Peptides against a protein of PDB entry 4Z5W. Designs and how they scored, part 237

Target 1, 305 residues: chain A of PDB entry 4Z5W
Amino acid sequence: IPDVFLELNKLWYFSAQSNLFNGEMPRSLSNSRSISLLSLRNNTLSGQIYLNCSAMTNLTSLDLASNSFSGSIPSNLPNCLRLKTINFAKIKFIAQIPESFKNFQSLTSLSFSNSSIQNISSALEILQHCQNLKTLVLTLNFQKEELPSVPSLQFKNLKVLIIASCQLRGTVPQWLSNSPSLQLLDLSWNQLSGTIPPWLGSLNSLFYLDLSNNTFIGEIPHSLTSLQSLVSKENAVEEPSPDFPFFKKKNTNAGGLQYNQPSSFPPMIDLSYNSLNGSIWPEFGDLRQLHVLNLKNNNLSGNIP

## One batch from the design tools (peptide; made by RFdiffusion4, then SolubleMPNN)

Design b2_p30_3_s1 (from b2_p30_3, 13 letters changed)
Fold by OpenDDE base, seed 5:
Structure b2_p30_3_s1 (fold): chain B 305 residues (1-305), chain A 30 residues (1-30)
Amino acid sequence: as target 1 above (305 residues)
Amino acid sequence: SEPPGFLMSVEPDEEVEEYLKKLEEERKLL
C-alpha cells in the first residue's frame, strides 16, 4: 500500500479487503485524521500494528482480520476515543488482552476469533470494564483454559457472546446472569461440565443458544421452555450490528455460512453432543418462534412430544 | 452424524478443519 494518505485529507472510508497487499501498513495511514472506517481484512500485511490514536481522531471501525501482523495487541487503542468496532480475527498475536482496555469506553464490538489470545480470566476481567461492549467474539483462543465463574464479572450491555472451540473447562458461568440483554450465546465445542443452569431461561432476549459439543449432564432445564424471545415475537429493535460478519462452521468440508447481523441467525437451541438425560419437555411446543431445536447425541429418553 | 457447528468472525480455513478433526478423533478414543 503506498504512503500517500497524508494527501488524502478527506478520506473517510478506506476498504482494501481481499487483495494481495503485503508489507507494513503505511505510516501516513496510521496517522490519518480523516479516516473513520478502515478495513484491510484478508491481505498479507505484516509487522507490528501501530495506530497513532492522537492523530486518528475520526477512527470508528478497524478491521485488520486475516493478516500476517505480529507482536502485541496495540495497548494504545483505547486512546482512539471514537473507536467502536475492532476485528482482529486470525491475527496470531500469542498475547493477552492489554490492561489498557479497561479504559476502552468507546468499544462496542470486539473480535479475536482464532488470534492466539491467552488468559481468559484476565481477558474477561479487563473487558468487563468496557461498559458499551455489546459483541464479544473469542472463538478459537484460550486453549484448554478454565472459563472463570467469578460472580463479580459483569457485562451489563452484552448482547452477543461467542467463546466457541476453546476446549474450555468449567461450568456455565453464573456471571452471565448479569447480562439481561444477551441475545446470542455460543459456548459450543468446549469441555464445559455440570448441569445446564435454570437461570438461562430467565434471559428474556436470548434467541440463540449453542451449548453443543460439551460434557453437560442432567436434565434439560424446564425453564428453557419459557424463553420469552422464543415464545413471542418481540420486535427486537436490533441495535446496529457489528461492522464484521459472523461465520457458522457447519461441516468439515463446507465453507462457513456468512451472517451479516445477529438477526440473520435462526432462533435456535442447540444442546446436541452432550450427556443430557431425562425427557424432552412437551412445553418446547410453546416456543412458537423457535426454528431449530437440536438435542441429538444425548442420553435423552421417553416420548418425543 | 455430522458434528455441530460453531460461530466465529472469520471464515474457517483448513487449519481450523484439521484442528476440529483431531478433536473429534480424540473424543472418540475417550
Scores: peptide ipSAE 0.427, ipTM 0.883, DockQ to the pose 0.890
Fold by OpenDDE base, seed 3:
Structure b2_p30_3_s1 (fold): chain B 305 residues (1-305), chain A 30 residues (1-30)
Amino acid sequence: as target 1 above (305 residues)
Amino acid sequence: SEPPGFLMSVEPDEEVEEYLKKLEEERKLL
């Protein structure tokens, strides 16, 4: 990318995604006072990510996903006082979340999908201080770590939590009960164990639950048949609008399905590929908004209602 | 049967496909 952004003093949006840009990010771009939305996704940009947050006072969205950046996560990003959305997916940092992110009050949406992030305990302890955090995507990180169950963890405003395909150990963490606005939970493709906790059914905004491909045991909690968002349409909670899309991996031979907004997700309960036992509750029939109920590959018995 | 999907914020690539295939093979061995 040419270093010409100094002359572009009115540049509000720069999208150069899905190109063949290589080398470092231009210094003039890293110092842009006018830019609000920056997307350089799916390029071959390299080096360390550096943004002059003191200059970049209008920066609200940053998408650097699918680049060859290296080094540490930029610890100064919390100084970008208007920065709301960060997509660092597929940047191989091999790093921990910096302690400075405790001060990241502007942050609303964060993705590190497949970014070689380490230490989930530290990550969650830091990110709980981000009071405006609504969307957190941490898929394909923290390989074989333990999902912390520390009851003091609190994500009050969290609406979307995705921590899939980490091979995480532990149980469904009790601290998630402190997130009453949770709409989407994906903890699939882990090694989570124990029972599915009944308090999940108290999350009145939860319309998408994926616990598939874990090691859960026991019965399906009856409280899941009372998920208010799946019973009635009236609970239209204002959705988070991250400036990055989501992708659902389906088949090994098919590209991921793209979802531009959380509203585009079909209402779903996926508990498939566990060791759940007991019956299918007939009261799942009360979930009139439910589009997908996946209970396959469990130890369930009795009649299908 | 096809393994369940999961969500991410980037399109899955060949590295992810190979990783998932390996995990599926490891799980069939358990």
Scores: peptide ipSAE 0.433, ipTM 0.884, DockQ to the pose 0.881
Fold by OpenDDE base, seed 2:
Structure b2_p30_3_s1 (fold): chain B 305 residues (1-305), chain A 30 residues (1-30)
Amino acid sequence: as target 1 above (305 residues)
Amino acid sequence: SEPPGFLMSVEPDEEVEEYLKKLEEERKLL
């Protein structure tokens, strides 16, 4: 990419996705005062990520996903006072979340999918201080770590939490009960154990629950039959979605299904591939908004309602 | 029966496919 962005003093949106750009990000781009939306996704850009946050005063969205960047996560990003959305998916950092992210008050959406992030305990302890954080995607990180159950963790404004395919140990953490606005939870493809907690049914906005492919035991909580978002059409206030899409990996397809907004997900409860026992509650029939109920590959017994 | 899918914020690639295949093979051996 040529180093000409100082001359482009009116450039507010730059998208150069899915090209063959290599080398470092141009210094003039890292110093752009005009850019609000920057997307360089799916290139071969390399070197250390550096942004001059004192110059980049209009930066609101940053997508650098699927690039060959190296080194540490930029600790100065919280100084980009308008930066809301960050997509660093498929950048192999081999790093922890910087302590400076405790001060990242502009942050609303963060993705590190498949970015070799380490220390989930530190990551969650840091990110709980981001008061505007609504979307957090941490899939394919923290391999074989323990999901912290520290009751003091608080994500009060969290709407979307995805921590799938990490082989995480532990239980469904009680601190999630402090997230009453949670709409989507994916903890699938872990090694989580214990029982599914009844308080999950008190999350009135929760319309997508994936706990599949874990080691959960016991009965399905009856409280899941009373999930308010699945009983009635709540007019979910369309909050601004993250500027990055979501992908659902399916084993049969070489490509993921793309979803541009959380509202585009089918209302779902997936508890499949666990060791759950007991009956299927007939009151699942009250969930009139539910599109997918997946209970397969468990130890359930009795009548199918 | 194939295990369910999971969510991520990047398109799954061949490295992810191979990783998941290994995990499925390990789970069938237990």
Scores: peptide ipSAE 0.428, ipTM 0.886, DockQ to the pose 0.904
Fold by OpenDDE base, seed 4:
Structure b2_p30_3_s1 (fold): chain B 305 residues (1-305), chain A 30 residues (1-30)
Amino acid sequence: as target 1 above (305 residues)
Amino acid sequence: SEPPGFLMSVEPDEEVEEYLKKLEEERKLL
């Protein structure tokens, strides 16, 4: 990318995704006062990520995903006072989330999917201080770590939490009950154990629940049959709109299904590939908004309602 | 049966597919 952004003093949106750009980010780009939205995802950009937050006062969205960047996560990003959305997916940091992110009050959406992030306990302890955080995607990190169950963790405004395919140990954490606006939870493809907690059914905005491919035991909580978002349409909660898409892994083929918004997800309960027992509750029939109920590959018995 | 999907913010690649294949092999041994 040429170092010409100083002359582009009216440039508010720069998208150069899915090209063949290599080398480092131009210094003029890292110092742009005009850019609000920056997307360089799916290139071969390299070097350390550096943004001059004192200059980049208009930066609201940053997508650098799927690049060959190296080094640490930029600890100065909280100084970008308008920065809301960060996509750092598929950047191999081999790092922890910086402590400075405790001060990241502008942050609304963060993804580190497949970014070799370490120490989930520190990550969640830091990110709970982000009062505006609505979307958090941490899939394919924290390999074989324990999902912290510390009841003091509070993500009060969290709407989307995705921490899939980490081989995480532990249980469904009680601190998630402190997120009453949670709409989407994906903890699939972990090593989570214990019972599915009944308080999940109290999350009135929860329309997408994926706990599939874990080691959960016991009965399906009957409270899941009363998930208000799946009973009625009346809970039009403000949807999180991150500037990055989501991908659902396809079962048969390489690649994913792209979803641009959480609203594009079918309302779903996936509890498949666990060790759940007991009956399928007939009251799942009350979930008139439910599109997908996946209970396959469990130890369920009795009548199918 | 095919394992369920999961969500991420980047398209799954060959590295992810190989990783998941390994996990499925490990789970069949349990």
Scores: peptide ipSAE 0.418, ipTM 0.884, DockQ to the pose 0.874

Design b2_p30_3_s2 (from b2_p30_3, 15 letters changed)
Fold by OpenDDE base, seed 4:
Structure b2_p30_3_s2 (fold): chain B 305 residues (1-305), chain A 30 residues (1-30)
Amino acid sequence: as target 1 above (305 residues)
Amino acid sequence: SKPPGFLLSVEPDEEIEKYLKELEEERKKL
């Protein structure tokens, strides 16, 4: 990418995604005073990520996903006082979340899908201080770590939590009950154990629950039959989606399904591929907004209601 | 049958597919 952005003093939006750009990010772009939205996703850009946050006072969204950047996560990003959305998916950092992110009050959406992030305990301890954090995507990180169950963890404004395919150990953490605005939870493809906790049914905005392909035991909590968002339409909070899309991996070798907004996901409960026992509750019939109920490959018995 | 897919913020690639296949093969041996 040419180093000409100093001349572009009115540039508000720059999208150069899905090209063949290589080398480092141009210094004039890292110092742009005008840019609000920056997307360089799906290129071959390299070097260390550096942004001059004192110059980039209008930066609100940063998408650098699927690039060949190296080094540490930029610890100065919290100094970008208007920066809300960060997509660093598929950047191989081999790093922990910087402690400076405790002060990241502008942050609303963060993605590190498949970014070789380490130490989930430290990451969650840091990110809980981001009071405006609504979307957190951490899929394909923290390999074989233990999901912390510390009750003091609080994500009060969290709406979307995705920590799939990490081989995480532990149980469904009680601290998630402190997130009453949670709409989407994906903890699938881990090594999570124990019972599914009844307090999940108290999450009145939860319309998408994926706990599939874990090691959960016991009965399905009856409280899941009373999920308010799946009983009635009235509580569908249309909120600002993150500036990055979501993908659902398909079981076929064909690419993921793209979802531009969390609200575009079909209302779903997926508890498949566990060791759950007992009966299917007939009160699942009360979930009139539910599109997908997947209970396959469990130890369930009795009658299908 | 294969386990359902999961959510991420990047398009699934061949590296992810290979990794998940290896994990499924390891889980079948336990």
Scores: peptide ipSAE 0.405, ipTM 0.882, DockQ to the pose 0.863
Fold by OpenDDE base, seed 2:
Structure b2_p30_3_s2 (fold): chain B 305 residues (1-305), chain A 30 residues (1-30)
Amino acid sequence: as target 1 above (305 residues)
Amino acid sequence: SKPPGFLLSVEPDEEIEKYLKELEEERKKL
């Protein structure tokens, strides 16, 4: 990418996604006062990520995903006072979340999918201080770590939590009950154990629940038959719209289905590939908004309602 | 049958598929 962004003093959006750009990010780009949205995802950019937050006063969205950047996660990003959305997916940091992210009050959406992030306990302890955090995607990190169950953890404004395919141990943590605005929860493809907690049915905005491919035991909580968002449409909460897309991995190939917003996901309960027992509650018939109920590959018995 | 997919914020690739296949093979040995 040429170092000509000084002349582009009116450039508000720079999107150069899915190209063959290599080398380092231009210094003039890292110092741009005009840019609000910067997207360089799916390139071969390299070097250390550096942004002059004192210069980049208009920066609201940063997408650097799927690049060959190296080094540490930029600890100065909280100084970008308008920065809301960060996508660092598929950047191999081999790092922890910086402590400075405790001060990241502008942050609304964060993605580190497959970024070799370590120490989930530290990550969640830091990120709980981000009062405006609505979307958190941490899929394919924290390999074989324990999902912290510390009751003091609090994500008050969290709407989307995705921590899939981490081989996480532990249970569904009670601190998630402190997120009453949670709309989407994916904890699939872990090694989570214990029972599915009944308090999940109290999350009135939860329309998408994926707990599939874990080691959950016991009965399906009857409270899941009363998930208010799946009973009625009356509680249409304003959805988070991160500036990065989501992907649902396909079962048959390396590709994904792209979803530009959480609202594009069908209302779903997926509890498949666990060790759940007991009956299928007939009251699942009350979930008039539910599109997908997946209970396959469990130890369920009795009648299908 | 293969377990359902999961959500992420990047397009899945062959590296992810390989990794998940290895995990499923490990899980079948337990």
Scores: peptide ipSAE 0.425, ipTM 0.885, DockQ to the pose 0.862
Fold by OpenDDE base, seed 5:
Structure b2_p30_3_s2 (fold): chain B 305 residues (1-305), chain A 30 residues (1-30)
Amino acid sequence: as target 1 above (305 residues)
Amino acid sequence: SKPPGFLLSVEPDEEIEKYLKELEEERKKL
C-alpha cells in the first residue's frame, strides 16, 4: 500500500480488504486524522501493528483480520478514544491481552478468532473492565486452558460471547449469570464438563445457545424451556452489530455461512454431542420462537414429546 | 455423524479444517 494518506485528508473510510497487499501498513495511514473506518482484512500485510492514536482521533473501526502481522497486540489501542470495533481475527500474535485494555472504555466489539491468544484468565480479568463491551469473540485460542469460573468476573453489558473450539476445560462459568443482556452464547467444541447450570434459563435475552461437542453430563436443565426470548418475539432488541461479520463453520463446507448480524442467527439450542441423560422436556414445545433444537448424540432416554 | 459447527469472526479456512479433523480423530481415540 503506498504512503499517500497524508494527502487524503478527507478520507473517512478506507477499505482495501481481500487484495494481495503485502509489506507493512503505511506510516501515513497510521497517522491519518480523517479515517474513521479502516479495513485491511484478508491481505498479506506484515510487521507490527502500529497506530498513532493521538493522530487517529476519528478512528472508530479497525479491521486487520486475516493478515500476517506479528509481534504483540498494540498496548496503546485504548488511547484511540473513539475506537469501538476491533477485528484481529486470524492474526497469529502468540500473546496475552494487554493490561492496558482495562482502560478501553470505547471498546464495544472485540474479535481475536484464531489469533493464538494465550491466558484466558488474564484476558477475561482485563476485558471485564471494558464497560461498553458487547461483543467478544475468542474462538480458536487458549488451547487446552481452563475456563475460569470466578464469580467476581462481570461482563454486565455483554450480548455476544463466543469462545468456541479452544479445547477449554472447566464448567459453564458462574460469572455468565452476571450478564443479563446476553443474547448469544457459543461455548461449543471445548472440553467443558459438569452439568448444564439451571441459571442459563434466567438469561431472558438468550436466543442462541451452543454448548455442543463438550463433555457435559446430567439432565438438560428444565429452566431452558423458560427462555423468554424463545417463548415470545417481543424481546428482539435490534442492537448495533459489530462492523465484522460472523461465520458459522459447517462440517460439510470449508467456507461456512456468513452472518452480518447476531439477529440473523436462527434461534437455537444446541446441546448435541455431549453425555447428557434423562428425558426431553415436553415444555420445549413452549419455545414458540425456537428454530433449532439439537440434542443428538447424547444419552437421552424416554419419549420424544 | 460429525459434530455441529461453531461460530467465529473469520471465514473458515483449510488450516481450521485440518485442525478440526485432527481434533475429531483425537476425540475418537478417547
Scores: peptide ipSAE 0.415, ipTM 0.884, DockQ to the pose 0.870
Fold by OpenDDE base, seed 3:
Structure b2_p30_3_s2 (fold): chain B 305 residues (1-305), chain A 30 residues (1-30)
Amino acid sequence: as target 1 above (305 residues)
Amino acid sequence: SKPPGFLLSVEPDEEIEKYLKELEEERKKL
């Protein structure tokens, strides 16, 4: 990308995604006072990520996903006082979340999908201080780590939590009960164990639950049959979605189903590929908004209601 | 049958597919 952005004093949106751009990010771009939305996703950009946050006073969204950037996560990003959305998916950092992110009060949406992020305990301890954090995607990180169950962790405004395919150990963490606005939870493709906790049914905004492909045991909590968001439409709070899309991995081919907004996900409970026992509750029939109930490949018995 | 897909914020690629296949093979050996 040429270093010509100094003259582009009115450039508000720059999208150069899905090209063949190589080399470093231009210095004039990293110092742009006008840019609000920057997307360089799916290129071959390299070097360290550097943004002059004191100059980039209008920066609200940053998508650098699927690039060949190296080095540390830029610790100065919290100084970008309007920066809300960050997509660093598929950037191989081999790093921990910077301690400076405790001060990242503008942050609303963060993704590190497949970014070689380490130390989930430190990451969650840091990110809990982001008071405006609504969307957190950490899929394909923290390999074989333990999901912390520390009850003091608090994500009060969290709406979307995706920590799939990390081979995480532990149980469904009690601290998620402190997230009453949670709409989407994906903890699938881990090594989580124990029982599914009944308090999940108290998350009145939860319309998408994926706990599939874990090692959960015991009965399906009856409280899941009373998820208010799946009983009635009245609680569908449309909130600002992140500027980055979500993908659901397909089983057969490379690629995914793209979802531009969390609200575009079908209302779903997926508990498949566990060791759950007992009956299917007939009261799942009360979940009139539920599109997908997947209970396959468990130890369930009795009658299908 | 394979387990259902999971969510992420990047399109799944051949690297992810290879990695998941390796994990499935490791899990079958345990």
Scores: peptide ipSAE 0.424, ipTM 0.885, DockQ to the pose 0.795

